# Ledger of designs, part 54: peptides against a protein of PDB entry 6MBK

Target 1, 240 residues: chain A of PDB entry 6MBK
Amino acid sequence: GFEMVNFKEEGFGLRATRDIKAEELFLWVPRKLLMTVESAKNSVLGPLYSQDRILQAMGNIALAFHLLCERASPNSFWQPYIQTLPSEYDTPLYFEEDEVRYLQSTQAIHDVFSQYKNTARQYAYFYKVIQTHPHANKLPLKDSFTYEDYRWAVSSVMTRQNQIPTEDGSRVTLALIPLWDMCNHTNGLITTGYNLEDDRCECVALQDFRAGEQIYIFYGTRSNAEFVIHSGFFFDNNSH

## One batch from the design tools (peptide)

Design b1_p24_1_s1 (made by RFdiffusion4, then SolubleMPNN; from b1_p24_1 with S5E E8Q A9S Q11L V18I L23I)
Fold by OpenDDE base, seed 4:
Structure b1_p24_1_s1 (fold): chain B 240 residues (1-240), chain A 24 residues (1-24)
Amino acid sequence: as target 1 above (240 residues)
Amino acid sequence: SEEDELLQSLLSSNYMKITRDLIL
């Protein structure tokens, strides 16, 4: 098995509690445990989702609001997962002035400013929506929707959103995948897939992991700039 | 509309980057 552990450099990750062999299916997450656009539609957010074109078109924003609604819901099924999420992130929306200034000489600066602008505009828009839209009245965040809340949710989704198939396999959708998204990144090959027959996300071990070792996955081909902008970290041994 | 302008702006910014790839 595995356990969640707070590592010194990487923060929270998964640690093997036994020896795991390469290609062993050590982790699977059924669809019912995922936070998806579909689960957002089926939640308290559903009525608003059905009336807001931005929520409908932007699955990441739908997930952000879904996350906020569930966080604000004491009886949410996802409370245990939400409690594992960082309270703050190392992504651009949390950058200090010095960090922004450092990136000013890089290509990443455009993306940083874009995130600032877009997030601010989204917040302003949805603040009004939440205050005025009839279907927002019963949202648990109705009376507590701050920029800090939104920044957190957007950053949570930005660092954890994944693409999975719909239940019928006809399309793709976005999901947060509890437990699995605790795996930190290493170089290698993609070892996670979605098993539609069993309707679950399946992760096989990239390599042998001994008991006590951190379990890493390969996130996919990303530049260091992309890791900073979208995942909030540098990967020193990134070959891309 | 304001909503449409914002939506188009957001879409054009490619704000939907997936973090971890899965084999589909």
Scores: peptide ipSAE 0.415, ipTM 0.889, DockQ to the pose 0.814
Fold by OpenDDE base, seed 3:
Structure b1_p24_1_s1 (fold): chain B 240 residues (1-240), chain A 24 residues (1-24)
Amino acid sequence: as target 1 above (240 residues)
Amino acid sequence: SEEDELLQSLLSSNYMKITRDLIL
């Protein structure tokens, strides 16, 4: 019912291949296809995760390392998904000096500096961990862990991380949701939920989409500053 | 410790922003 397309202005998105009616369940993604904190714990990263308090406390960092480990694994189940991710981003970690200067007069500058400082400190810490921790020897990134690798992984997670329930529904966890995260943003209502009975993400159409039209979703209430800082784009028709 | 100081610093920041909202 849809296909991945590179649109002229929006970049990659989903296009309808048939008419889709409003509220129609057109897209679902089972838990087994998601990159989650749990899948990170169950991967080659698991032993290190079990002994590092930062990985345990910060699911977004765990996902970043999960992405790096899977990217470095030629036979990773998630290789097709990882290959769809941008090689670089329009987020603060990739800002040039002129872009930083432009934001100096705005409140966003504090978030830019915070993100940069935090990411640099994380890299410095984990570089030492990767070099010295016994369980790091099993990681495919052991001999190839650069700041460029880390900022890419952090930016990938920052622009794509979502909150879903744990398998038993008792808590919430973080996930990257392949295919679904290709949907670009429009104003509207949240139309994606998690079905615990079937253990899958389910997305219903926000509106009628004709064959050949781009399929949009509503990301939620965000300011343009939040879109720039966390998603790397402006939304001109943002009502927030 | 270095680990504890960094952890507390990171947790105090808005680093875990959710990109796309789901109905839970």
Scores: peptide ipSAE 0.410, ipTM 0.884, DockQ to the pose 0.807
Fold by OpenDDE base, seed 2:
Structure b1_p24_1_s1 (fold): chain B 240 residues (1-240), chain A 24 residues (1-24)
Amino acid sequence: as target 1 above (240 residues)
Amino acid sequence: SEEDELLQSLLSSNYMKITRDLIL
């Protein structure tokens, strides 16, 4: 009922191939297709994860490394998903000098500088870890771990990380949700949930979508600053 | 340690912001 399309202005998104009615369950993604902290633990990254406190405490960083490891693996199950990800982002880590200057008069500048500092420090730390830790030797990124790689992975996770329940529903974890995360943002209500019985993410239509129309979702309540800093876009009709 | 300081710095930041909300 939908297809991936490169829209002008918005970039990649989902387009309806048939009429979809409001509240219709049109999209679901089973857990097995998600990139999660758990899948990271169960991957080649697992041994290092078990030995590094930062990876354990920071699920988003774990996802970033998981993404890098899978990208570097030609036979990765997630290659089709990874190939749909942007090569660059409009988030602060990719800002030009003029864009930074524009934000200097705003409260967002603190977050911009924080991202720069934190990402640089993370890279420096994990570069050493990858070079010296025994469990890093088998990682496909062992001989190819650049700041550009890390910046991309961090930005990919930043713009696409979601909270989902663990398999037993006892806790929350972080996940990248393929296909669903291609939906662009509009005002409305949250229409995506996780069905634990069927162990899948489920999305119902926010409104009626006619065949040929772009399918939007509501990302949740965010300020324009948050959209710029964490999602790389400005939403003109934001009510926050 | 360097690791502890970095970890604390990262945890104190807004680095864990969720982009898209789901109903849990």
Scores: peptide ipSAE 0.416, ipTM 0.884, DockQ to the pose 0.861
Fold by OpenDDE base, seed 1:
Structure b1_p24_1_s1 (fold): chain B 240 residues (1-240), chain A 24 residues (1-24)
Amino acid sequence: as target 1 above (240 residues)
Amino acid sequence: SEEDELLQSLLSSNYMKITRDLIL
């Protein structure tokens, strides 16, 4: 009932191909299509994951590395999704000098500094790991792992990660949801959830949509959203 | 260490140059 379209100014989004009623389940994404911590563990990253405490402790970093590995793999299942991702983000990691200078007089500067410093430290750590760890030898990143790569992946995950239940529903884990990212967003009531019985993400229509109209969804707060709100930053209508 | 050198390099980037002393 929808198709991907490149909308002016808003980028990629979903357009209804038929009339969709409010509360209608029009979009679902099975777990097997998600980029998850589990899929990271089951990928070429798995052996390294099993021996690195930071990857194990920080699912967002695991997703970032998973994203980088898949991006570097021409035959990756997620290539179509990855190609829709921005090359740059409005996260503090991409701030220019003028933006930093402007924020220097605000309380937001502390968060900006913290984020940059932490990300830099993480990169330095993992650069060493990739160069020296035996289980990193098969990673496509070994010969080319730049800070720019890492900040892109981190920013991608920061802006797009979702919390979903584990398969057994006992815990929460992190996932990138391709079709979520291919849809522009609006604030309002959460219209998404996870169906454990069918093991899929589900999205119901926020409102009635007519054929030809852009579909907007809302699936809650992203990792960066708390920073954005707290720091007084705003993304333009949560569009990507 | 190589890690420390890399970190220092990153912290010396143009992004951090103007505020480096505030972070270190």
Scores: peptide ipSAE 0.113, ipTM 0.684, DockQ to the pose 0.042

Design b1_p24_1_s2 (made by RFdiffusion4, then SolubleMPNN; from b1_p24_1 with S5E A9S Q11L D21S L23I)
Fold by OpenDDE base, seed 2:
Formats: sequence, C-alpha cells, structure tokens
Structure b1_p24_1_s2 (fold): chain B 240 residues (1-240), chain A 24 residues (1-24)
Amino acid sequence: as target 1 above (240 residues)
Amino acid sequence: SEEDELLESLLSSNYMKVTRSLIL
C-alpha cells in the first residue's frame, strides 16, 4: 500500500498507494532483511569483529563497517537499500565552517567537536587495523578505505540506527531497517514495534493517510539539538 | 593501550545514541 518516492525538499520518502487508516499495520520488515550487528558478525567482517574490542563494544561502528563492506560487494543482498541512502548528509561531520560558527552559540557545539574528534580517531585506528590485521585481508576495504567512506558510513548509521531486540528477546541490539527508515519524521507517537513471535518490525499508521499522501512516522522524543546532531535537520513542531 | 584509551573515550560519548525509536 506504499511506494518509495523522491519528494521535493524532503528527499526520499514513502507515499501511500491506497487509503491507510490510523493504527493500520501497513508496513512490516522481517529480521532477515535488516542490517544488524548479528548480520555483521555473520558477514566477511565476522573474523575481524571477533578479535576487535571496539567493534564488539560499539555496535554502531560494527554497522558502519558492515555497511561499507556490503557497499563494496556488488552482489550484496543490501545493494538496493544502500543505493537509496544519501551520498552526503547534513550532519555535523559534513558541516562547513559557517555552520560550525553558527553552532558555537548553541549547546550542540561540544557534541559537534566530539563527533569530529571521535570519527577522526576511529578512522585512524581502523585504517591501521585494516592494513595490519590478518582478518582484515579478505575485507573489500583493504585497498579502499578513505575518511570520506568512513564519514559516510558513520553518518548513515547515525541517522538510521535503531534498537531492536535480539532474536531471543534477551537483550537489545542495533539495526538498520530498510524501507521503514525511508519514512520522514512528523510529530506524534511511536508507532513502530518489534514482533518477536513473527520476528519482524511492525509499523502502524500514525494517522489516516490518503492515497498519494506521504507517510510520516514519529522518530521519538528529541531536542532540536539532537535532531541536528543525529538526524541533520530541525523540526519546527518539536516539543523540546 | 591505544585501543583501550580510544574505547573508553568513545563509550563516554553520546556516540551510541539512537536516531529513531521503536517500542520494545
């Protein structure tokens, strides 16, 4: 009942192809379609993951490397999803000098500087790891791991990472949720959950959507600073 | 080690913050 569309000003989003009623389950995504820390562990990255403490401790970094490995793999199952991702982001890692100067008067400036520092340090560390670690030899990144690649992957994960339960429901893990993450943000309530019995993400409609209307979701409670830092946008009707 | 220092620094930051939320 929906399709991916490139909307003016908003970029890619989902459009209803029929009338969708509020609270209707209109979208579900099985675990097998998700990019998760577990799928990263089960990929070509698995051997390196098993020996690198930072990858093990930082699921978002594991997802970033998983995303890069799959992007570099022509036959990756996730190629159609990866091709829908922006090539650049409006996140702090892409800020120009004037944007940084503007943020100097805001509470976000320290987080911006932290992202710059952390991302640079991560890149330097993992560049060395990829060049020297035995389990990195099979990675498609061996001869093509630039800061621009890493910045893109980190920003992709930062803007799209979600918490989902593990398969057994015993703990929380991180995932990229294809198709669902194409929904743009509006004010409201969280309408997406994870159904462990069917092992899928389930999204119910926040409101009535008519055929031809864009389908929005509520990303969750965030400050304007958090939207800038983590999502790369401001939301006028934000409650914070 | 360099790895330990980096890891501690990263874990102390908001780098793990999730952009989108689900009901769990």
Scores: peptide ipSAE 0.307, ipTM 0.863, DockQ to the pose 0.845; fails the geometry check
Fold by OpenDDE base, seed 4:
Structure b1_p24_1_s2 (fold): chain B 240 residues (1-240), chain A 24 residues (1-24)
Amino acid sequence: as target 1 above (240 residues)
Amino acid sequence: SEEDELLESLLSSNYMKVTRSLIL
């Protein structure tokens, strides 16, 4: 009932191929298709993950490394998904000097500088880990781990990470949700949940969408500053 | 350790934010 389309100004999004009614379950994504902290642990990254405290404590970093490992793996199950990801982002890590100067007068500047500092420190740390740790030898990125790679992966995760339940529902974990995360943002209510019985993310339509219309979702309550910092865009109709 | 210092710094900065929300 939908297709991926490159929209002007908005980039890639989902377009309805038929009429979709409000509250219709039009999209679901089984756990097996998700990139999760658990899938990272079960990947080539698993041995390193089991020995690195930062990877264990920081699920977003685990996802970033998982994304890099899978991108570097030509036979990765997630190659089709990874190919849909932007090669660059409008997130702070990609800001030009003029954009940073513009933000100096805003409350966002602290978070921008924090991201720069943290990302640089993470890269420096993991560069050393990848060069020296025995379990890093099998990583497909071992000889090709650049700051640009890391910046991309961190930005990809920052703009796309979600909370989902663990398989047993006892805890929450982080996930990238392929196909669903292609939906661009609009104002409304959260219309995506996780069905533990069927072990899948389920998205119902926020409103009626006609064939040929872009399908939007509500990402949740965010400030404009949070959109800039974490999503790379302003939402003009945001009440915050 | 350097690792501990970095980890504490990262955790304190609340670097883990969710971009999209699901009903759980």
Scores: peptide ipSAE 0.304, ipTM 0.861, DockQ to the pose 0.820
Fold by OpenDDE base, seed 1:
Structure b1_p24_1_s2 (fold): chain B 240 residues (1-240), chain A 24 residues (1-24)
Amino acid sequence: as target 1 above (240 residues)
Amino acid sequence: SEEDELLESLLSSNYMKVTRSLIL
């Protein structure tokens, strides 16, 4: 029904390989394929997670470390997904001096500086943890944990993290949703839900898509400022 | 502690915002 394609202006996205009708369930992703806080806890990161209050409190940081550990693992189940992720992002953590200077005239500058400061502090903290904590000894990144690695992982999670229910449906947790998260944004309605009975994410088509057309989803109500800060792009036709 | 200070700082930030939304 669809394939990954590199679009010239938008980067990687999904293209329909056949005609897809509006409201058609064209994509689903079972929980077992997701990178979640739970999968992080069940990974090589689990022992450290159980002893670090920041990892426990900050699901996005847990996902970032999970992503780094899996990237460093040649036999990781998620290698095919990780290889689809950008090597760099257009998010504030990657802004050049000229981009930062441009934003100095906007309210977004405070969020940019906050992200820089917070990410640097997180890196410094976890660098020390990885070097000194007994449960960090088995992490594949122990001898190679750079700021660039951490910046990449944080940015990957920032641009792709989603809320899904826990397996029992009692709480919400964070997840990276492979394949689905490659859909680029358009105006419309949220067309992705979580089916607890089948334990999967389900995406229905926002509109009719012809064979060869890019498949878009609506990310939710966001301002252009939020898109820049959290997603690294402007949406010109954003009505919010 | 260093951990407590960092944790409080991080929790006060909007770092937990999700980029994409699902119907829950």
Scores: peptide ipSAE 0.279, ipTM 0.850, DockQ to the pose 0.831
Fold by OpenDDE base, seed 3:
Structure b1_p24_1_s2 (fold): chain B 240 residues (1-240), chain A 24 residues (1-24)
Amino acid sequence: as target 1 above (240 residues)
Amino acid sequence: SEEDELLESLLSSNYMKVTRSLIL
C-alpha cells in the first residue's frame, strides 16, 4: 500500500505504507480512470473536437482543453485528481525576466521562446474559436477562458502527459495518469507499462521500499535542461 | 488558412514530448 504525502522538499509524492519489494506490482490505474484524448472526444468538448483540425492533430492541446472543461465542471469525475495538480508551475511559461536572462547563455533559450510563442498563438486562436464557434457555447469555460487558464492547462499536460496504447492496441495516444503521476523521479529503469489484456497502467517497484519511504520512479532519460523545459525542475543526481 | 498555418507551425515543434515514459 501507499499514501499521498506532501514532502517538504519535493512537494506531493507517494509514501509506502508497508514494505514493497523490488519488481512488485504495487500500483495500477485502469483506463477508465485516465484522462485521454478519447475521453476528451467523448466529453462536452467532443462536438468542437470533431470540427477543429488543431484539436484533432494535437493530442496535448485536446488534453489541455479537456482538463479545463473538467476543472470548470463541479461534478466532474476527475475533480479529486485536478485538485492535486499544482496551481502554478516552474515551467518556461511562468518564467520571470531574470529567469529568462539566466537561460540566455544556454541552448535552452530557443525552446523557452518557442514554447512561449506557440502557447500565445494557440491561446489567441482558441480564444477566437471559443467566442465564435457554435459548439463552444456549451463549454463550461465559454465565459472564463483566460491566458492564465490556458497556460496552466498546457503546463499541466506538458508535465504530466504520457503515451499509452489505444483500447485496440493499434495506435498510441496521450493520457494523464492519476495517482501514478504523483511519483517523483529517481535514476533507474522504466518500471511502468500498459497491460492491454487488463486495460490498465501497471507500475512495479524500482527497488525495495520500506514502510514510510517515498516511492520513486524513473521518468526516462532526460537532461537537466529537458527537466527544466518540460518538467519545471532540476534533478541534482541526474547522470545526463 | 490561419488554422493551417498555425497547425503546420505547431506540428513542426517538439511540443509532443512526454514527461514520463512507459514501456509499450
Scores: peptide ipSAE 0.300, ipTM 0.862, DockQ to the pose 0.803

Design b1_p24_1_s3 (made by RFdiffusion4, then SolubleMPNN; from b1_p24_1 with S5E A9S Q11L L23I)
Fold by OpenDDE base, seed 4:
Structure b1_p24_1_s3 (fold): chain B 240 residues (1-240), chain A 24 residues (1-24)
Amino acid sequence: as target 1 above (240 residues)
Amino acid sequence: SEEDELLESLLSSNYMKVTRDLIL
């Protein structure tokens, strides 16, 4: 029903291979395919996770390390997904000096500087952890953990992290949702939910899509500043 | 501790905004 395609300006997205009707359930992703905080806990990262308060408290950081560990693992189940991720992002951590200088006149500059500061501090902290913590010895990134690696992972998570329910539905957790997160943004209504009965993310079509058309979803209400800072794009037709 | 200070700083910065909304 759809395929991954590299679109001009928008980068990778999903293209319909057949006509899809509005409200049609065209895409679903079972929990077992998701990269979650729980899958991080159950991975090679698990022992370190169990002893690091920051990993435990900050699900986004847990996902970032999970992503790095899986990327460094040739037999990782998520290799096909990871290979679809950009090598670089248009988020603040990748901004050129001119872009930062431009933003100095905007309210977004505070968030940009916060990302720089926080990411640098996190890297410094975890570099030490990886070098010294006993449970870090088995991590595939033990001898290869650069700022560039961490910047990439943090940016990947920042642009793709979502909230889903835990398996028992009692709490929410963070997840990367393969395939679904390839959908680019358009204005509309939220059309993705989590079906706990079938334990999967379910996406229904926002509108009719003809064969050959890009499939868009509505990410939710966000400011243009939020799109730039957190998603790395500006949405001209933003209703916010 | 250094860890506690960093953790508090990170938590206060609200660094965990989700990119895409789902109906839960």
Scores: peptide ipSAE 0.405, ipTM 0.875, DockQ to the pose 0.819; fails the geometry check
Fold by OpenDDE base, seed 1:
Parts: structure tokens; sequence; C-alpha cells
Structure b1_p24_1_s3 (fold): chain B 240 residues (1-240), chain A 24 residues (1-24)
């Protein structure tokens, strides 16, 4: 019912291959296809995760390392998904000097500097961990772990991380949701939920989409500043 | 420790915000 397409100005998105009616369940993603904190714990990263307090406390960092480990694994199940991710982002960690100058007079500058500082500190910390920790020996990152790698992974997670329930529904966890996260944003209502009975993310159509039209979702209430900082785009018709 | 200082700093930031909302 849909395909990934590179749209002008918007980049990759989903296009309907048939007419989709409003409220139609057109897309679902089972838990087994998601990149989650749990899948990170169950991967080659698991032993290190069990010994590092920052990985345990910061699910987004766990996901970033999960992405890096899987990207470095030719036979990774998530290779098809990882290959759809941008090689670089329009988020603060990739800002040029002129872009930073443009934001100096705005409230967003504080978030930009925070991202730079935090990411650099994380990299320095984990570089040392990867070089010295016994459980890091199994990671494909030991001989090649650059700031550029880490910046990419952090930015990938920052722009795509979502909250979903744990398998038992008792807690929330973080996940990357392949294919679904290719949907670009429009105004409307949240139309994605998690079905615990079937253990999958479910997305219903926000509106009617004709064959050949781009399929949009509503990301939630966000300011333009939040879109720039966390998603790397402006939404001109943002009502917030 | 270095780990404790970094962890406290990171937890105090809004670094964990999600990009897209789901109905849970």
Amino acid sequence: as target 1 above (240 residues)
Amino acid sequence: SEEDELLESLLSSNYMKVTRDLIL
C-alpha cells in the first residue's frame, strides 16, 4: 500500500501505492522489527550494557551504540533499515558556523551548545570505555570509533526515537520504528499506537490519501524550535 | 567519579525527548 520515495525538499518519505482511506490501518510494525533498548541488551552490546551505568540510564545512548554495532555488522537484520538512514543530518551537531551564528539571538542557541557539549563528553567517555573495558572487546567498534560515527548515531536516534511499552506493558522504553519513521510530519492528530495484544505498532491514516500521494503523520505538538533541534526541519504551517 | 559526574549532567538535560508521539 506504500513505498519509500525521495521527495524534493522533504527527503525520503512514504508514498501511497493505492488509495488509503482515513482511519484505515495501513501500516504496522511488529516488535521484532524494532530497534529497542531491549534488542540492544540482547545484542553484542549486552555485556557492556550490563556493566555501564550510563548505558543503563540513558536509553537513547544505548540505541546509538546499538545502531553503530549493527551498522558494523554485515549480516545484521537491520541493515536494510540502517541503509535508509541519512548519512548526515540537518540537526545542531551538523550545523555550520553560519547556522550557529543565525541562532545566537534565539533561545535555541542554548540547546545547540548543550548538544555539542553533551555529545562530545559522551564520546570522550565511551572512547575510553571501548578501549579499556573487557566487555568492549567483542564490539566491532574497538578499532574504529570516531566522533563522526558517534555524532551520526546520536543524531539518528535523536531524530527517530519513540516511546513504546515494554513487552509486558509495565513500563515504557525507547524504540526506532523502521519504515514508519519515514513518514513526514503534518498537522493533525496522533494516529499511531501500540497494540500490546498483537505486540506491534499500528498506524492509521490521518486522512484520505490517493495513490501517488505522500503519506503524512502528526508527530505531536512541537514548536518550530523543537522541530529544528530534534528533527532538523521547520514546519511552516505549525499551529504551535 | 567521572561516570557519576557525566551521568548527572546528562540526566539533567532534555536529551531524552522523543521525536514522534504514540498513543500508549
Scores: peptide ipSAE 0.401, ipTM 0.877, DockQ to the pose 0.836
Fold by OpenDDE base, seed 2:
Formats: structure tokens, sequence, C-alpha cells
Structure b1_p24_1_s3 (fold): chain B 240 residues (1-240), chain A 24 residues (1-24)
């Protein structure tokens, strides 16, 4: 009912291949296809994760390293997904001097500088960990861990991370949701949920979409500053 | 420690904010 398409202004998105009615369940993604903190723990990263307090406390960082490890693995199940991710982002970590200067008069500037500082500090910390920790020796990124790699992974997670329930539904965890996260944003209502019985993400159509139209979802209530900081775009019709 | 200071700094930031919301 849909296909991945590179749109001129929005970049990659989903296009309907048939007419889709409002509230129709048109897209679902089983847990086994998601990149999660749990899949990170069950990967080659698992031993290091079990011994690093920051990885344990910061699920987004765990996902970033999971992305890097899987990207460096030619036979990774997630290679098709990873190849669809942008090589660069319009988020603060990629801002040029003029873009930072523009934001100096905005409330977002504090968060921009915070991202710069935190990401640099994280990289410095984990560079040492990767070089010295015994469980890091088997990581495919052992000899290939640059700031550019880390910046990309962090930005990928920042723009794509979602909260889903754990398998037993007792807690929430972080996940990257392939295919679904290709949907671009529009105003509306949240139309994606997690079905624990079937153990899958389920997305219903926000509105009627005709064959050939781009399929949009509502990302949730976000300020324009939050869209810039976390998603790298402005939304003109944003109510916040 | 360096690790503790970094961890505290990271936890105090909006770094954990999700981009897309789901109904849970």
Amino acid sequence: as target 1 above (240 residues)
Amino acid sequence: SEEDELLESLLSSNYMKVTRDLIL
C-alpha cells in the first residue's frame, strides 16, 4: 500500500500506492525488525553495555553505538534500513557558524551549545573506552571510531528515537522503527501505537491518502525550537 | 569521577527526548 520515495523538498518519505482511508491500519512493524536497547544488549555490544554505566543509563547512546556496530557489519540485518538514513543532518551538531550565530538570539541557543558540549564529551569518553576496555576489542568499530561517526549516530538516534513498551509491557524503552520513521510530519493526532498482543507498532492513516500522495504522520506536540533541535526542520503550520 | 560527572550532565539535559510520539 506504500513505497519509499525521495521527495524534492522533504527528502525520503512514504508514498501511497493505493487509496488509503482515514483510520485504516496501513503499516505495522514487528518488534523483531526494530533497533532497540534490547537488541543492542543482545548484539556484539552486549558485553560492553553490561559494564558501562553510561550505556546503561542512556538508552539513546546505546542505540547510537548499536547503529555504529551494525553499520560496520556487512551482514547486519539492519543494513537495508541503515542505508536509507541520511549521511548528514540539519541538526545542531551539523550547524555552520552562521547558523549558530542566527540562533544566538533564540531560546534554542542553550540547547545547541549543550548538544555540542555533551556530544564532544561523550565521544572523548567512549574513545577511551573503546581503546582500553577488554569488551570493546571485538567491536567492529574498534579501529574506526571518529567524531564524524559518532556525530552521525547520535544525530540519527536523535531524529529517529521513539518510546515503545518492553516486551512484557512493564516499562518503556527506546527504539528505531524502520520504514515507519520515513513518514514526514504534519499537524494532526498521534496515529501510531504499540500492540503488545501482536508485539508490533501499528500506524493508522491520519487522513485519506490517494494513490500517489505522500503519507504524513503527526510526530506529537513540539515547539519550533524542538523541531530544530531534535528533528532539524521548521514546521510552518506548527501550533506551538 | 569523570564518568559520574559526565553521566550527571547528560541526565540533566534534554538529550533523552524522543522525536516521535506513540500511543503506549
Scores: peptide ipSAE 0.391, ipTM 0.869, DockQ to the pose 0.849; fails the geometry check
Fold by OpenDDE base, seed 3:
Structure b1_p24_1_s3 (fold): chain B 240 residues (1-240), chain A 24 residues (1-24)
Amino acid sequence: as target 1 above (240 residues)
Amino acid sequence: SEEDELLESLLSSNYMKVTRDLIL
């Protein structure tokens, strides 16, 4: 019912290959295909995760390291997904000096500086951990952990992390949702939920989409500043 | 400790915002 396409203005997105009706369930992603904090914990990262309080407390950092470990693993199940991710982002960690100067007149500058500071401190901390911790010796990134690698992983998670329920539904956790996260944003209502009975993310069509049209979803209420800081784009028709 | 200080600093920031909302 859909295909991945590189659109001129939006970059990669999903295009309908047939007519899709409003509220039609056109896309679902089972838990087994997701990159989650639980899958990170059950991976080669698991032993280190079990002994590092920051990884345990910060699910987004756990996902960033999960991405790095899987990217460095040629036989990773998620290689096809990881290869679809941008190599660079339009988020603050990639801003040029002129872009930072432009934002100095806005409240967004505080968030930009916070991201720079936090990411640098995280990298310095985990560089030492990876060099000295016994369980880090088994990680495929042991001898190839650069700031550029970490910046990429953090930015990938920042632009794609979502909340889903745990398998038992008792808590919420963080996940990257392959294929679904290719949908670009439009104004509307939230049309994606998690079906615990079938253990999958389910997306219904926001509106009618004709064959050949791009399929959009509503990301939720965000300011343009939040879109720039967290997603790397402006939304001109944003009502917020 | 260095770990505790960094952890407290990171937890105090809005670093955990999600990109796309789902109905839970």
Scores: peptide ipSAE 0.390, ipTM 0.873, DockQ to the pose 0.808

